# Ledger of designs, part 12: peptides against a protein of PDB entry 6RO1

Target 1, 216 residues: chain A of PDB entry 6RO1
Amino acid sequence: LGKEIEEYIHKPKYCLPFLQPGRLVKVKNEGDDFGWGVVVNFSKKSNVKPNSGELDPLYVVEVLLRCSKESLKNSATEAAKPAKPDEKGEMQVVPVLVHLLSAISSVRLYIPKDLRPVDNRQSVLKSIQEVQKRFPDGIPLLDPIDDMGIQDQGLKKVIQKVEAFEHRMYSHPLHNDPNLETVYTLCEKKAQIAIDIKSAKRELKKARTVLQMDEL

## One batch from the design tools (peptide; aimed at target 1 S106 R108 V131)

Design b1_p11_8_s4 (made by RFdiffusion4, then SolubleMPNN; from b1_p11_8, 4 letters changed)
Fold by OpenDDE base, seed 2:
Structure b1_p11_8_s4 (fold): chain B 216 residues (1-216), chain A 11 residues (1-11)
Amino acid sequence: as target 1 above (216 residues)
Amino acid sequence: EPPFSYELYEK
């Protein structure tokens, strides 16, 4: 179900309006999970499909990601690899195809204007870690319907199934299915994140209202 | 160090 939602979210027609500099996104490429990174920029590239000759635009997002230092020492032509759990890694700006975005956060960070210095890039990692501390149940996601405005009936059906599944899990605690626990933990995290987003949005709206009141 | 700041998406 989470993967089915991902198949909608990563579509350019839905996600591009939210890919502003500083937006937190998750990047996954095949077996490589980079986790949370920060959008720097995006570009549209012309692509010609080899089999049809049809023009299919490719969207590339530059994402600041925690990469393995080993993968960076190898030639500029090698794909960046995610930092191993046991290594510090280095934050690098990596060009990523938009369909490799597995999640999009409601959080947008302030980022340094110049990301050429290593210290500036590493400061963004500290900022991501600070956001993670503030959201212990997980970094808040954009709501695909309410925030992203996706009207696809297929997605609505998937969301309804997720909600029904969550409701059944809450109402029937006795299903010790270990797969249910993983989905439940993800769904509880998502539901708690959605509550925390609504709460944090209310607090930020209050804080903005207070900031606007201080400017009056 | 730039001050740590973030915003949440609001409609």
Scores: peptide ipSAE 0.343, ipTM 0.879, DockQ to the pose 0.573
OpenDDE base, seeds 1, 3, 4, 5: peptide ipSAE 0.327, 0.335, 0.335, 0.334; ipTM 0.877, 0.875, 0.880, 0.873

## One batch from the design tools (peptide; aimed at target 1 Q20)

Design b1_p12_1 (made by RFdiffusion4)
Pose (drawn by RFdiffusion4):
Structure b1_p12_1 (pose): chain A 194 residues (1-46, 58-67, 79-216), chain P 12 residues (1-12)
Amino acid sequence: LGKEIEEYIHKPKYCLPFLQPGRLVKVKNEGDDFGWGVVVNFSKKSLYVVEVLLRCAAKPAKPDEKGEMQVVPVLVHLLSAISSVRLYIPKDLRPVDNRQSVLKSIQEVQKRFPDGIPLLDPIDDMGIQDQGLKKVIQKVEAFEHRMYSHPLHNDPNLETVYTLCEKKAQIAIDIKSAKRELKKARTVLQMDEL
Amino acid sequence: WKKGFEIDKKPL
């Protein structure tokens, strides 16, 4: 569901109007993410590209690392979430100290909103009047309710058990696909004709 | 430079 919601937000007809300089954006590509960042401007490419400061052809910052902000151009279809907040940015972003200042400014925004950095309502704000998105948002609130209600959500060992479950779940996916092709390969093809 | 932020829901 989460990835489905991003696809609606990826549509440039809907998200481009809200990519004003200083907008907070979360970006993820093929798995790894850079946390949150701030946009500077956007233009066409070659698809659209926006230049965003992120924590880090570079890779994202590790959890233990304090991080160093860097501006990088990214494709618009790599934005996972967009916030209601527009934090102020310096005019000349060339200095390193200013880049650190922006990192500290967002650290203060995250504090002013411990419930999470507010996101744009894709309907009330972004204008996505599509009916499919309605049923998606409904399933999200319902499944989030199911998640926090699960006895394991609070358990500190949840991440330890969740990984063993993820591994066991992937092995099972292989067995399913492997059997699927086996049932095909093992099949005699011309028996219906006969 | 100016510090702080706004909660802005207006499109361009």

Design b1_p12_1_s1 (made by RFdiffusion4, then SolubleMPNN; from b1_p12_1, 5 letters changed)
Fold by OpenDDE base, seed 5:
Structure b1_p12_1_s1 (fold): chain B 216 residues (1-216), chain A 12 residues (1-12)
Amino acid sequence: as target 1 above (216 residues)
Amino acid sequence: MKKGYVIDRTPL
């Protein structure tokens, strides 16, 4: 369910108007969860699909993310990695493909104009942590229907299923089950598997389309 | 430098 929502919100058609400087976003790259970062800017890059010559515009968002200091030393050859939970990390501006955005917050931070100084970047991490303290139940999200204006009937059906699940969860005496956190973690993991399946189906569909073009 | 945050649900 959560991942079926992610598949709508990360589409450039829906999210680009909300990628203003200072917007809080979550970034995930496969197994790497960067958590909450801050939008600095975005750019449209012309990409030519190698097999069709079609212009497939790549949308790249520069996001200030908490990165491992180890990954920064290797940043000339390796992609940035998220800071370990026990690590302080360092805030870095990372170019992120828009489809790697897993969540978009209603929160926008005031950010320094110059992010070249380390202190300015680290001040933004402090601001994220202050926001997290103010929202103990989690940083508020943009509503995909009411805020983002997504009218897709597939998304509406997903949300109705989430609401009906939440209503059943609150109507059942699960309020006294200490396993609620485990159920949420399992729902997040099941969500993770559902994106991976959908991404794999998308790649498989692309690969089948390419294979069908080589057989024609 | 301006510090803090706003709740902004508006598109650009």
Scores: peptide ipSAE 0.588, ipTM 0.926, DockQ to the pose 0.860
OpenDDE base, seeds 1, 2, 3, 4: peptide ipSAE 0.586, 0.579, 0.581, 0.581; ipTM 0.923, 0.930, 0.927, 0.930

Design b1_p12_1_s2 (made by RFdiffusion4, then SolubleMPNN; from b1_p12_1, 5 letters changed)
Fold by OpenDDE base, seed 1:
Structure b1_p12_1_s2 (fold): chain B 216 residues (1-216), chain A 12 residues (1-12)
Amino acid sequence: as target 1 above (216 residues)
Amino acid sequence: MKTGYEIDRTPL
């Protein structure tokens, strides 16, 4: 469900109009989660599909991301890596393929005009952290339908399923439904019966072992 | 420098 929504949002035809300077975006690359970064700019690169010779434009967004200090040393030759959870990290402008954007926020930061000074880049991290404090339930996302104007019926069906699932999850508070206590009590009774059967089988095996010891 | 943020739901 969340991944299915992401597959619509990261499409250039939908997200490019919202990649203005200062836009908060989440960046993920395989197993590397950079978390929230800030759009600096974007560019269109001409690419040729290797198998068809067709022009397939690549969209690259420059995103200010919290990177590991190790990434700074090798930034000319190696891909940037996210800062470790226990690391402060350093803010770097990283060129990111648009399909690596996992979320787009309704929030736009006012960013320094010159991001060459380290202090200016680190000031943006403080601004992200301040926004996160203002939104304790999470940084607000662009609505894919109402804000981004995505008319795809596949996406609408995914959203309706998410809303119906959330409504079901909240309408059946797992904590106070006496039917859930009954289901838990039934599951615990079944688990206890399974333990008791396993215990009884172990006792029968011990009793057989004792009977075999008295015949030797 | 402008500090802070805005909520912007508009495309370019």
Scores: peptide ipSAE 0.581, ipTM 0.922, DockQ to the pose 0.778
OpenDDE base, seeds 2, 3, 4, 5: peptide ipSAE 0.575, 0.568, 0.579, 0.574; ipTM 0.922, 0.922, 0.923, 0.922

Design b1_p12_1_s3 (made by RFdiffusion4, then SolubleMPNN; from b1_p12_1, 4 letters changed)
Fold by OpenDDE base, seed 1:
Structure b1_p12_1_s3 (fold): chain B 216 residues (1-216), chain A 12 residues (1-12)
Amino acid sequence: as target 1 above (216 residues)
Amino acid sequence: MKTGYEIDRKPL
């Protein structure tokens, strides 16, 4: 569900108008989660599809991301890596393919005009952290329908499934039951009984196999 | 420097 929405919002035809300087975006690459970064600019690169010779434009967004200090030393030859959880990291402008944007926020930061000084880049990290404090339930996203204007019926069906799932979770009688702990304990006991029955059946099968070996 | 943020739901 969330990934199916992502496959719509990261498409250049939908997201490019919202990649203004200061826009908060989430960046993820092959298991590397950079978290929230800030759009600096974007560029269109001409690309030719190797199999068809067809012009397929690549869109590269420069995003200010929190990178590991190790990745900075090799930044000319190696891909940037996200800062480890326990690492402060350093804010770097990283060229990112637009399809690596996993989320787009309704929030735009006011950013320094000159991002060449390290202190200016690190000030943006403080601004992201301040926004995160203002939104304890998470940084607000652009609405893919109402804000981004995506009319795709496939997306509308995905959203309707998400809403129907959320409604079923919140409308579940157990969600407001002060006896939730009792119901969880009963469900755990039932699960444990099912495990114990399975174990007892395995032991009984082993015991039968042993009884058959003593008769040979 | 301008500090802070805005909520901007508009395209370019």
Scores: peptide ipSAE 0.586, ipTM 0.924, DockQ to the pose 0.815
OpenDDE base, seeds 2, 3, 4, 5: peptide ipSAE 0.581, 0.573, 0.582, 0.579; ipTM 0.923, 0.923, 0.923, 0.923

Design b1_p12_2 (made by RFdiffusion4)
Pose (drawn by RFdiffusion4):
Structure b1_p12_2 (pose): chain A 194 residues (1-46, 58-67, 79-216), chain P 12 residues (1-12)
Amino acid sequence: LGKEIEEYIHKPKYCLPFLQPGRLVKVKNEGDDFGWGVVVNFSKKSLYVVEVLLRCAAKPAKPDEKGEMQVVPVLVHLLSAISSVRLYIPKDLRPVDNRQSVLKSIQEVQKRFPDGIPLLDPIDDMGIQDQGLKKVIQKVEAFEHRMYSHPLHNDPNLETVYTLCEKKAQIAIDIKSAKRELKKARTVLQMDEL
Amino acid sequence: PTPKSNASYKYF
């Protein structure tokens, strides 16, 4: 569901109008993410590209690392979430100290909103009048309710058990696909004709 | 455009 919501937000018809300089954006590509960032501007490429400060062809910053902000161009279809907040940015972003200043400014924004950095309502704000998105948002609130209600959500060992579950779950996916092709390969193809 | 409201869901 989360990825489905992103796809609606990826549509440039809907998200480009809200990519004003200083807008907070979360980006993820093929798995790894850079946390949150701030946009500077955007233009066409070759698809659309926006230049965003992120924590880090570079890779994202690790959890233990304090991080160093760097501006990088990214494709628009790599934005996972867009916030209601537009934090102020320096005019000349070339200095390193200013880049650190922006990292500190967002650290203060995250404090002002411990419930999470507010997101744009894709309907009330972004204007996605599509009916499919309605049913998606409904399933999200319902499944989030189910998640926090699960006895394991609070358990500190949840991440330890969740990984063993994830591994066991992938092994099972292989068995399913492997059996699927086996049932096909093992099949005699011309028996219906006979 | 300016934002008028916040999303009712959370992101993970």

Design b1_p12_2_s1 (made by RFdiffusion4, then SolubleMPNN; from b1_p12_2, 6 letters changed)
Fold by OpenDDE base, seed 1:
Structure b1_p12_2_s1 (fold): chain B 216 residues (1-216), chain A 12 residues (1-12)
Amino acid sequence: as target 1 above (216 residues)
Amino acid sequence: MEPKSDAPFKWF
């Protein structure tokens, strides 16, 4: 359900009007979750599909994201990586394909006019963190229907399913079950284990790739 | 081209 909503929101035909400078957006690239960043600008790039000759315009949004300092050292050849939870990181302007936007907030931040100084970029991180403190239940999202004006009947059906699921969840006798907290804790542990397994598989893949390169 | 939206937003 949440992923199905995301598939509408990240479409250029819907999201481009809302990518104003200072807009809070969430960025996810495959296994890399950058969390919340701030839109700086966007650009349209002409792209031609190699097999069809069709014009497929690429939309690139420059987003100020918290990146690992390690990835910045290799920035000439490597894509930026999100800062680790234990890392301070550094705010960098990263070119992001619009389909990598997983959420768009109703919040906009005032951004410094010059983002070349590190301190100016890091000030925006402080502002994001302040917004997160003001919204402990999560940064408010643009409504895809009411705010974004998406008239797609597929999206309306997805939202109706979410609402019906939420209603069933909150009306379920398990909401009054004293074991509900235990069930949630077990679900969170299971989710964490799934993340850890995914991380371990990525590190194993990297190690195998290095070993294969040393054998060539 | 600057995106323009009439959608409500909150400044911080």
Scores: peptide ipSAE 0.132, ipTM 0.805, DockQ to the pose 0.096
OpenDDE base, seeds 2, 3, 4, 5: peptide ipSAE 0.026, 0.038, 0.026, 0.081; ipTM 0.693, 0.749, 0.684, 0.785

Design b1_p12_2_s2 (made by RFdiffusion4, then SolubleMPNN; from b1_p12_2, 5 letters changed)
Fold by OpenDDE base, seed 1:
Structure b1_p12_2_s2 (fold): chain B 216 residues (1-216), chain A 12 residues (1-12)
Amino acid sequence: as target 1 above (216 residues)
Amino acid sequence: PEPKSDAPFKWF
């Protein structure tokens, strides 16, 4: 269901109007989840399909993403990799094919005019982290129908199936599907991980405040 | 095409 919605929103015909500078977008490339980044710019590239000679325009969005420092040292030959959860990483402007956008937020950030300095790029990471603190249940998404204006009947049927599934999950007593227990345990585990990340960030902030008090 | 200026958004 979430993947089926993604197949609509990442299409250039739907998402391009919403790729303004500062827009929060989620980027995923195969196994590489970059998480939330910020749109800097986008461009249209002419592409010719090798087998048909048909002009298929490629849309490339420049997204400020948290990248591994290891991947940046090899950046002359290799694609940027997402920062590990335990890694600080570095914010880099990465050219991303528009079909790799897995989500688009209703949130836009003010971005520095000059993103060449590392500190300016890292300031945007602080802003993303502040937005994530304000939205503990997740960064708000654009509605594909109401906000993005997608009129596709296939998408409407997907949303109706999601709503009908949610209604069935709330109306059926939880008692008899072992797959539901697995989904609930995964949802509770995800909620608990989100709480634990929030608590660990509070403890890290307290520990940093104590370290800053010992330096005064 | 330029992104629509009227597209729904919230500044932070």
Scores: peptide ipSAE 0.262, ipTM 0.854, DockQ to the pose 0.091
OpenDDE base, seeds 2, 3, 4, 5: peptide ipSAE 0.038, 0.070, 0.120, 0.009; ipTM 0.739, 0.731, 0.749, 0.518

Design b1_p12_2_s3 (made by RFdiffusion4, then SolubleMPNN; from b1_p12_2, 7 letters changed)
Fold by OpenDDE base, seed 3:
Structure b1_p12_2_s3 (fold): chain B 216 residues (1-216), chain A 12 residues (1-12)
Amino acid sequence: as target 1 above (216 residues)
Amino acid sequence: MEPKSDAPFKWY
């Protein structure tokens, strides 16, 4: 269910209005969970689809993320990696494709104007950690309907199912319907397969785009 | 295009 909501909120048509500087966003790339980061800047890149003549714009958001120190050494050639749980890490400005945003917060942080100094970037990590302490149940999310204005009937049906499920979880002491785990596992598998199909289609599109950029 | 939202937000 949460993953089904993510499939709506990460769509550019819904999330772009909310990607203001200082906005808290959660970034996840496949197995790499960066956790909460801060929006620094937003850019639109035009991409021409091969043979369609249609501009399929890529949306990139620069997000200040806690990265591993190993990512510093390879930052010129390799994608940034999240800091390990026990690692201090370093805050880095990472260009993130908008579809990798797993959550958008109602919270905005004041960010330093100059993020070139390491200390200024690390100060933002302290601010994120302070916000996390203020919200022990989790950082507040934007409401997809009320805050984000998403009118999609599919999303409304997902939310109604979440609410009905939460209500059933709290109202029925028998959390042990083994069919719920099976339905969850099937919904997660179906959501994962849908993500994997989208990932594979994006990789195939990237590979085709890279092949076309190498032919130019 | 600059992000423009009228949605409520809280500064911290």
Scores: peptide ipSAE 0.272, ipTM 0.875, DockQ to the pose 0.087
OpenDDE base, seeds 1, 2, 4, 5: peptide ipSAE 0.026, 0.023, 0.027, 0.067; ipTM 0.682, 0.671, 0.707, 0.755

Design b1_p12_2_s4 (made by RFdiffusion4, then SolubleMPNN; from b1_p12_2, 5 letters changed)
Fold by OpenDDE base, seed 1:
Structure b1_p12_2_s4 (fold): chain B 216 residues (1-216), chain A 12 residues (1-12)
Amino acid sequence: as target 1 above (216 residues)
Amino acid sequence: MEPKSVAPYKWF
């Protein structure tokens, strides 16, 4: 459900109007979770689909993200990596494809006019951390319907399913169970095992497909 | 497309 909402909000037709300088956004690239960063600017790049010749414009947002210092040393040849939890890191302006925005906040920060000095970039990290302290339950999101004005009936159905799921969860007899944490931990372990089994089955299917291609 | 200046936001 959360991923299904993400598939709407990261679409350029919906999110571009909200990518003002200072907007808080969450960036995730595959296994790399950068967490919350700040929009600096965005650009449209012309792209042509190699197979159709169709013009498919790419949207790149420059986001100030907390990066590992190790990845920044190799930044001439390698993509920036998120700072480790135990690492201070360094705030760096990173070009990000718009579909890698996993969340958009209703919060905007005042950003320094010049982000070339490290201290100016690091001041923005302090501001993000201050916002996180003000919102212990999480940084507030733009509402995809009320704030972003998304009229898609598919999204409305996803939201209705989320609300109905939340209602059922809070109405469940286990919600007031003092062992709820233990039950949740067991359910999470079971869910993880189910993901791992599904992954292993996919890899086994790929391996069998390769073997079948070598027999042809 | 330019960002909407009137888009819902809270400054900090």
Scores: peptide ipSAE 0.029, ipTM 0.695, DockQ to the pose 0.096
OpenDDE base, seeds 2, 3, 4, 5: peptide ipSAE 0.021, 0.022, 0.025, 0.020; ipTM 0.633, 0.622, 0.654, 0.563

Design b1_p12_3 (made by RFdiffusion4)
Pose (drawn by RFdiffusion4):
Structure b1_p12_3 (pose): chain A 194 residues (1-46, 58-67, 79-216), chain P 12 residues (1-12)
Amino acid sequence: LGKEIEEYIHKPKYCLPFLQPGRLVKVKNEGDDFGWGVVVNFSKKSLYVVEVLLRCAAKPAKPDEKGEMQVVPVLVHLLSAISSVRLYIPKDLRPVDNRQSVLKSIQEVQKRFPDGIPLLDPIDDMGIQDQGLKKVIQKVEAFEHRMYSHPLHNDPNLETVYTLCEKKAQIAIDIKSAKRELKKARTVLQMDEL
Amino acid sequence: SVGEFTIDRKPL
């Protein structure tokens, strides 16, 4: 569901109007993410590209690392979430100290909103009048309710058990696809003709 | 001004 919501937000017809300088954006590509960042401007490429400050062809910052902000161009279809907040940015972003200042500014925004950096309502704000997105958002609130209600959500060992479950779940996916092709390969093809 | 922000929900 989360990924489905991102695809609606990826549509440039809907998200480009809200990519004003200083907008907070979360970006993820093929798995790894850079946390949150701030946009500077956007333009066409070759698809659309926006230049965003992120924590880090570079890779994202690790959890233990304090991080160093760097501006990088990214494709618009790599934005996972868009916030209601537009934090102020320096005019000349060339200095390193200013880049650290922006990192500190966002650290203060995250504090002013411990419930999470507010996101744009894709309907009330972004204007996605599509009916499919309605049923998606409904399933999200329902499944989030189911998640926090699960006895394991609070358990500190949840991440330890969740990984063993993820591994066991992938092995099972292989067995399913492997059996699927086996049932096909093992099949005699011309028996219906006969 | 740096370090300040606004909650902006208006399109361009």

Design b1_p12_3_s1 (made by RFdiffusion4, then SolubleMPNN; from b1_p12_3, 6 letters changed)
Fold by OpenDDE base, seed 1:
Structure b1_p12_3_s1 (fold): chain B 216 residues (1-216), chain A 12 residues (1-12)
Amino acid sequence: as target 1 above (216 residues)
Amino acid sequence: MLGTYEIDRTPL
């Protein structure tokens, strides 16, 4: 469900108008989760599809991301890597393909005009951390329908399924249903029966091993 | 203090 929403929001036709300087975005590349970064600018690159010769424009967004210190040494030749959870990392401007944006925030930061100084880049990390403190339940997202104007019926159906799932999860019909004690006692009884069957099988196996030791 | 951020839901 979350991935299905992501497949809509990262499409250039929907997200490009919202990639203004200072916009908070999440960046994920395969197994590498950079978390929240800040849009610096975007560019359109002409690309030609290798198999059809068709013009397939590539959209590259420059995003200020928290990178590992190791990736900084090789940044001219190697892809940037996210900072490890235990390291501070360093903020770097990384060119990112637009389809690697996993989320787009309604938040825009005020960013320094010159991001060449390390201190200016690191000040933006402090700003991200301040925003995260202001939103303990998570940094707010752009609404794909109401804010981004996505009219796709497929997306509307996905959102309705998410809302219905969240409503069922949070309405906890199980926490307030007195039948939940009966369902938990039934699940605990089933779990206990499964443990007892596993224990009885181990005891039968031990008893067979003892019986086989008395016949040798 | 100009805030660290704004909420902007508008396209370019």
Scores: peptide ipSAE 0.583, ipTM 0.920, DockQ to the pose 0.616
OpenDDE base, seeds 2, 3, 4, 5: peptide ipSAE 0.575, 0.563, 0.579, 0.571; ipTM 0.919, 0.917, 0.920, 0.919

Design b1_p12_3_s2 (made by RFdiffusion4, then SolubleMPNN; from b1_p12_3, 6 letters changed)
Fold by OpenDDE base, seed 1:
Structure b1_p12_3_s2 (fold): chain B 216 residues (1-216), chain A 12 residues (1-12)
Amino acid sequence: as target 1 above (216 residues)
Amino acid sequence: MLGTYEIDREPL
């Protein structure tokens, strides 16, 4: 469900209007999760589809991301890697293909005009961390329908399924459903019966071994 | 203090 929503929001026709400087976005590349970064700018690159010769524009967004220090040494030749969990990392402007945006926030940061100084880039990490403290339940997302104006009926059906699932999770508090207590008590009774059958089989086996020892 | 952020739901 979350991945199905992602397949809509990362489409250039929907997300490009919201890629203003300072916008918080999540970046994920295969197994590499960069987490939350900040949009600096975007550009359109002309690309030619290799099989059709059709012009397929590539959209590249420059995102300020927390990268590993190892990525900085090889940044001219190697793809940036996310900072390790225990690593402080360093904020770098990374060119990102728009389809690698896994989330777009309603939050826009005020960013320094000049991101060339390391201290200015690291100040943005402090700003992200401050926003995360203000939103303990997670950084707020743009609404794909109400904010992004996505009218696709496929997306509306996905959202309705998410809402119906969430409503079922909240309306059946797993902890207070007397039916869950009855299912747990039934599962415990079945587990206890299985233990009792196993113990009775062990006692019957012991009684048979004792009977066989009295005949020797 | 100009806040660290704003909530912006508008397209460019």
Scores: peptide ipSAE 0.568, ipTM 0.917, DockQ to the pose 0.590
OpenDDE base, seeds 2, 3, 4, 5: peptide ipSAE 0.557, 0.553, 0.563, 0.548; ipTM 0.915, 0.914, 0.916, 0.919

Design b1_p12_3_s3 (made by RFdiffusion4, then SolubleMPNN; from b1_p12_3, 7 letters changed)
Fold by OpenDDE base, seed 1:
Structure b1_p12_3_s3 (fold): chain B 216 residues (1-216), chain A 12 residues (1-12)
Amino acid sequence: as target 1 above (216 residues)
Amino acid sequence: MLGTYEIDRRPS
């Protein structure tokens, strides 16, 4: 469901108006999760579809991202890689295709005008970390309907399903049941019994197979 | 102190 929402919000027709300088965005490229970065600017590049010859504009957003130090050495020839969990990393301006934006925040940072100095780029990382401390439950997202104005009925149906699921999770009487531990223990016992029955049936089947082999 | 951030839900 979250991925289905992502497929709407990263479309240029919806997200481009919200890619102002300082906007917090999440960037993910395949297996590489960069986490939260900051929009610096965006550009439209002319692209020609190889099969149709039709003009298909590519949108590239420059995002200040926390990159590995190894990525800095090869930045001219190799794609940037996210900082490892145990690595401090370095903030770099990375050109990102707009469809790689996995989330767009309602938060806009005040950023230095000149991001060429390393210290200015690293100051933005401190600002991101400060915002994360202010939002312990997660950095707030733009609402795809109320903020971004997406009117697609497919998205509305996805959101309704998410809300209905969340409501069912929170309305589940077990969430507030002080006997939740007892219910979990009973469910675990039931699951264990089901495993034991399946194991016993497999052993009985093996024993029958062995009994049939001894009669041959 | 100008805050580190603002909440901005507006399009450009």
Scores: peptide ipSAE 0.592, ipTM 0.923, DockQ to the pose 0.644
OpenDDE base, seeds 2, 3, 4, 5: peptide ipSAE 0.585, 0.576, 0.587, 0.582; ipTM 0.921, 0.920, 0.922, 0.922

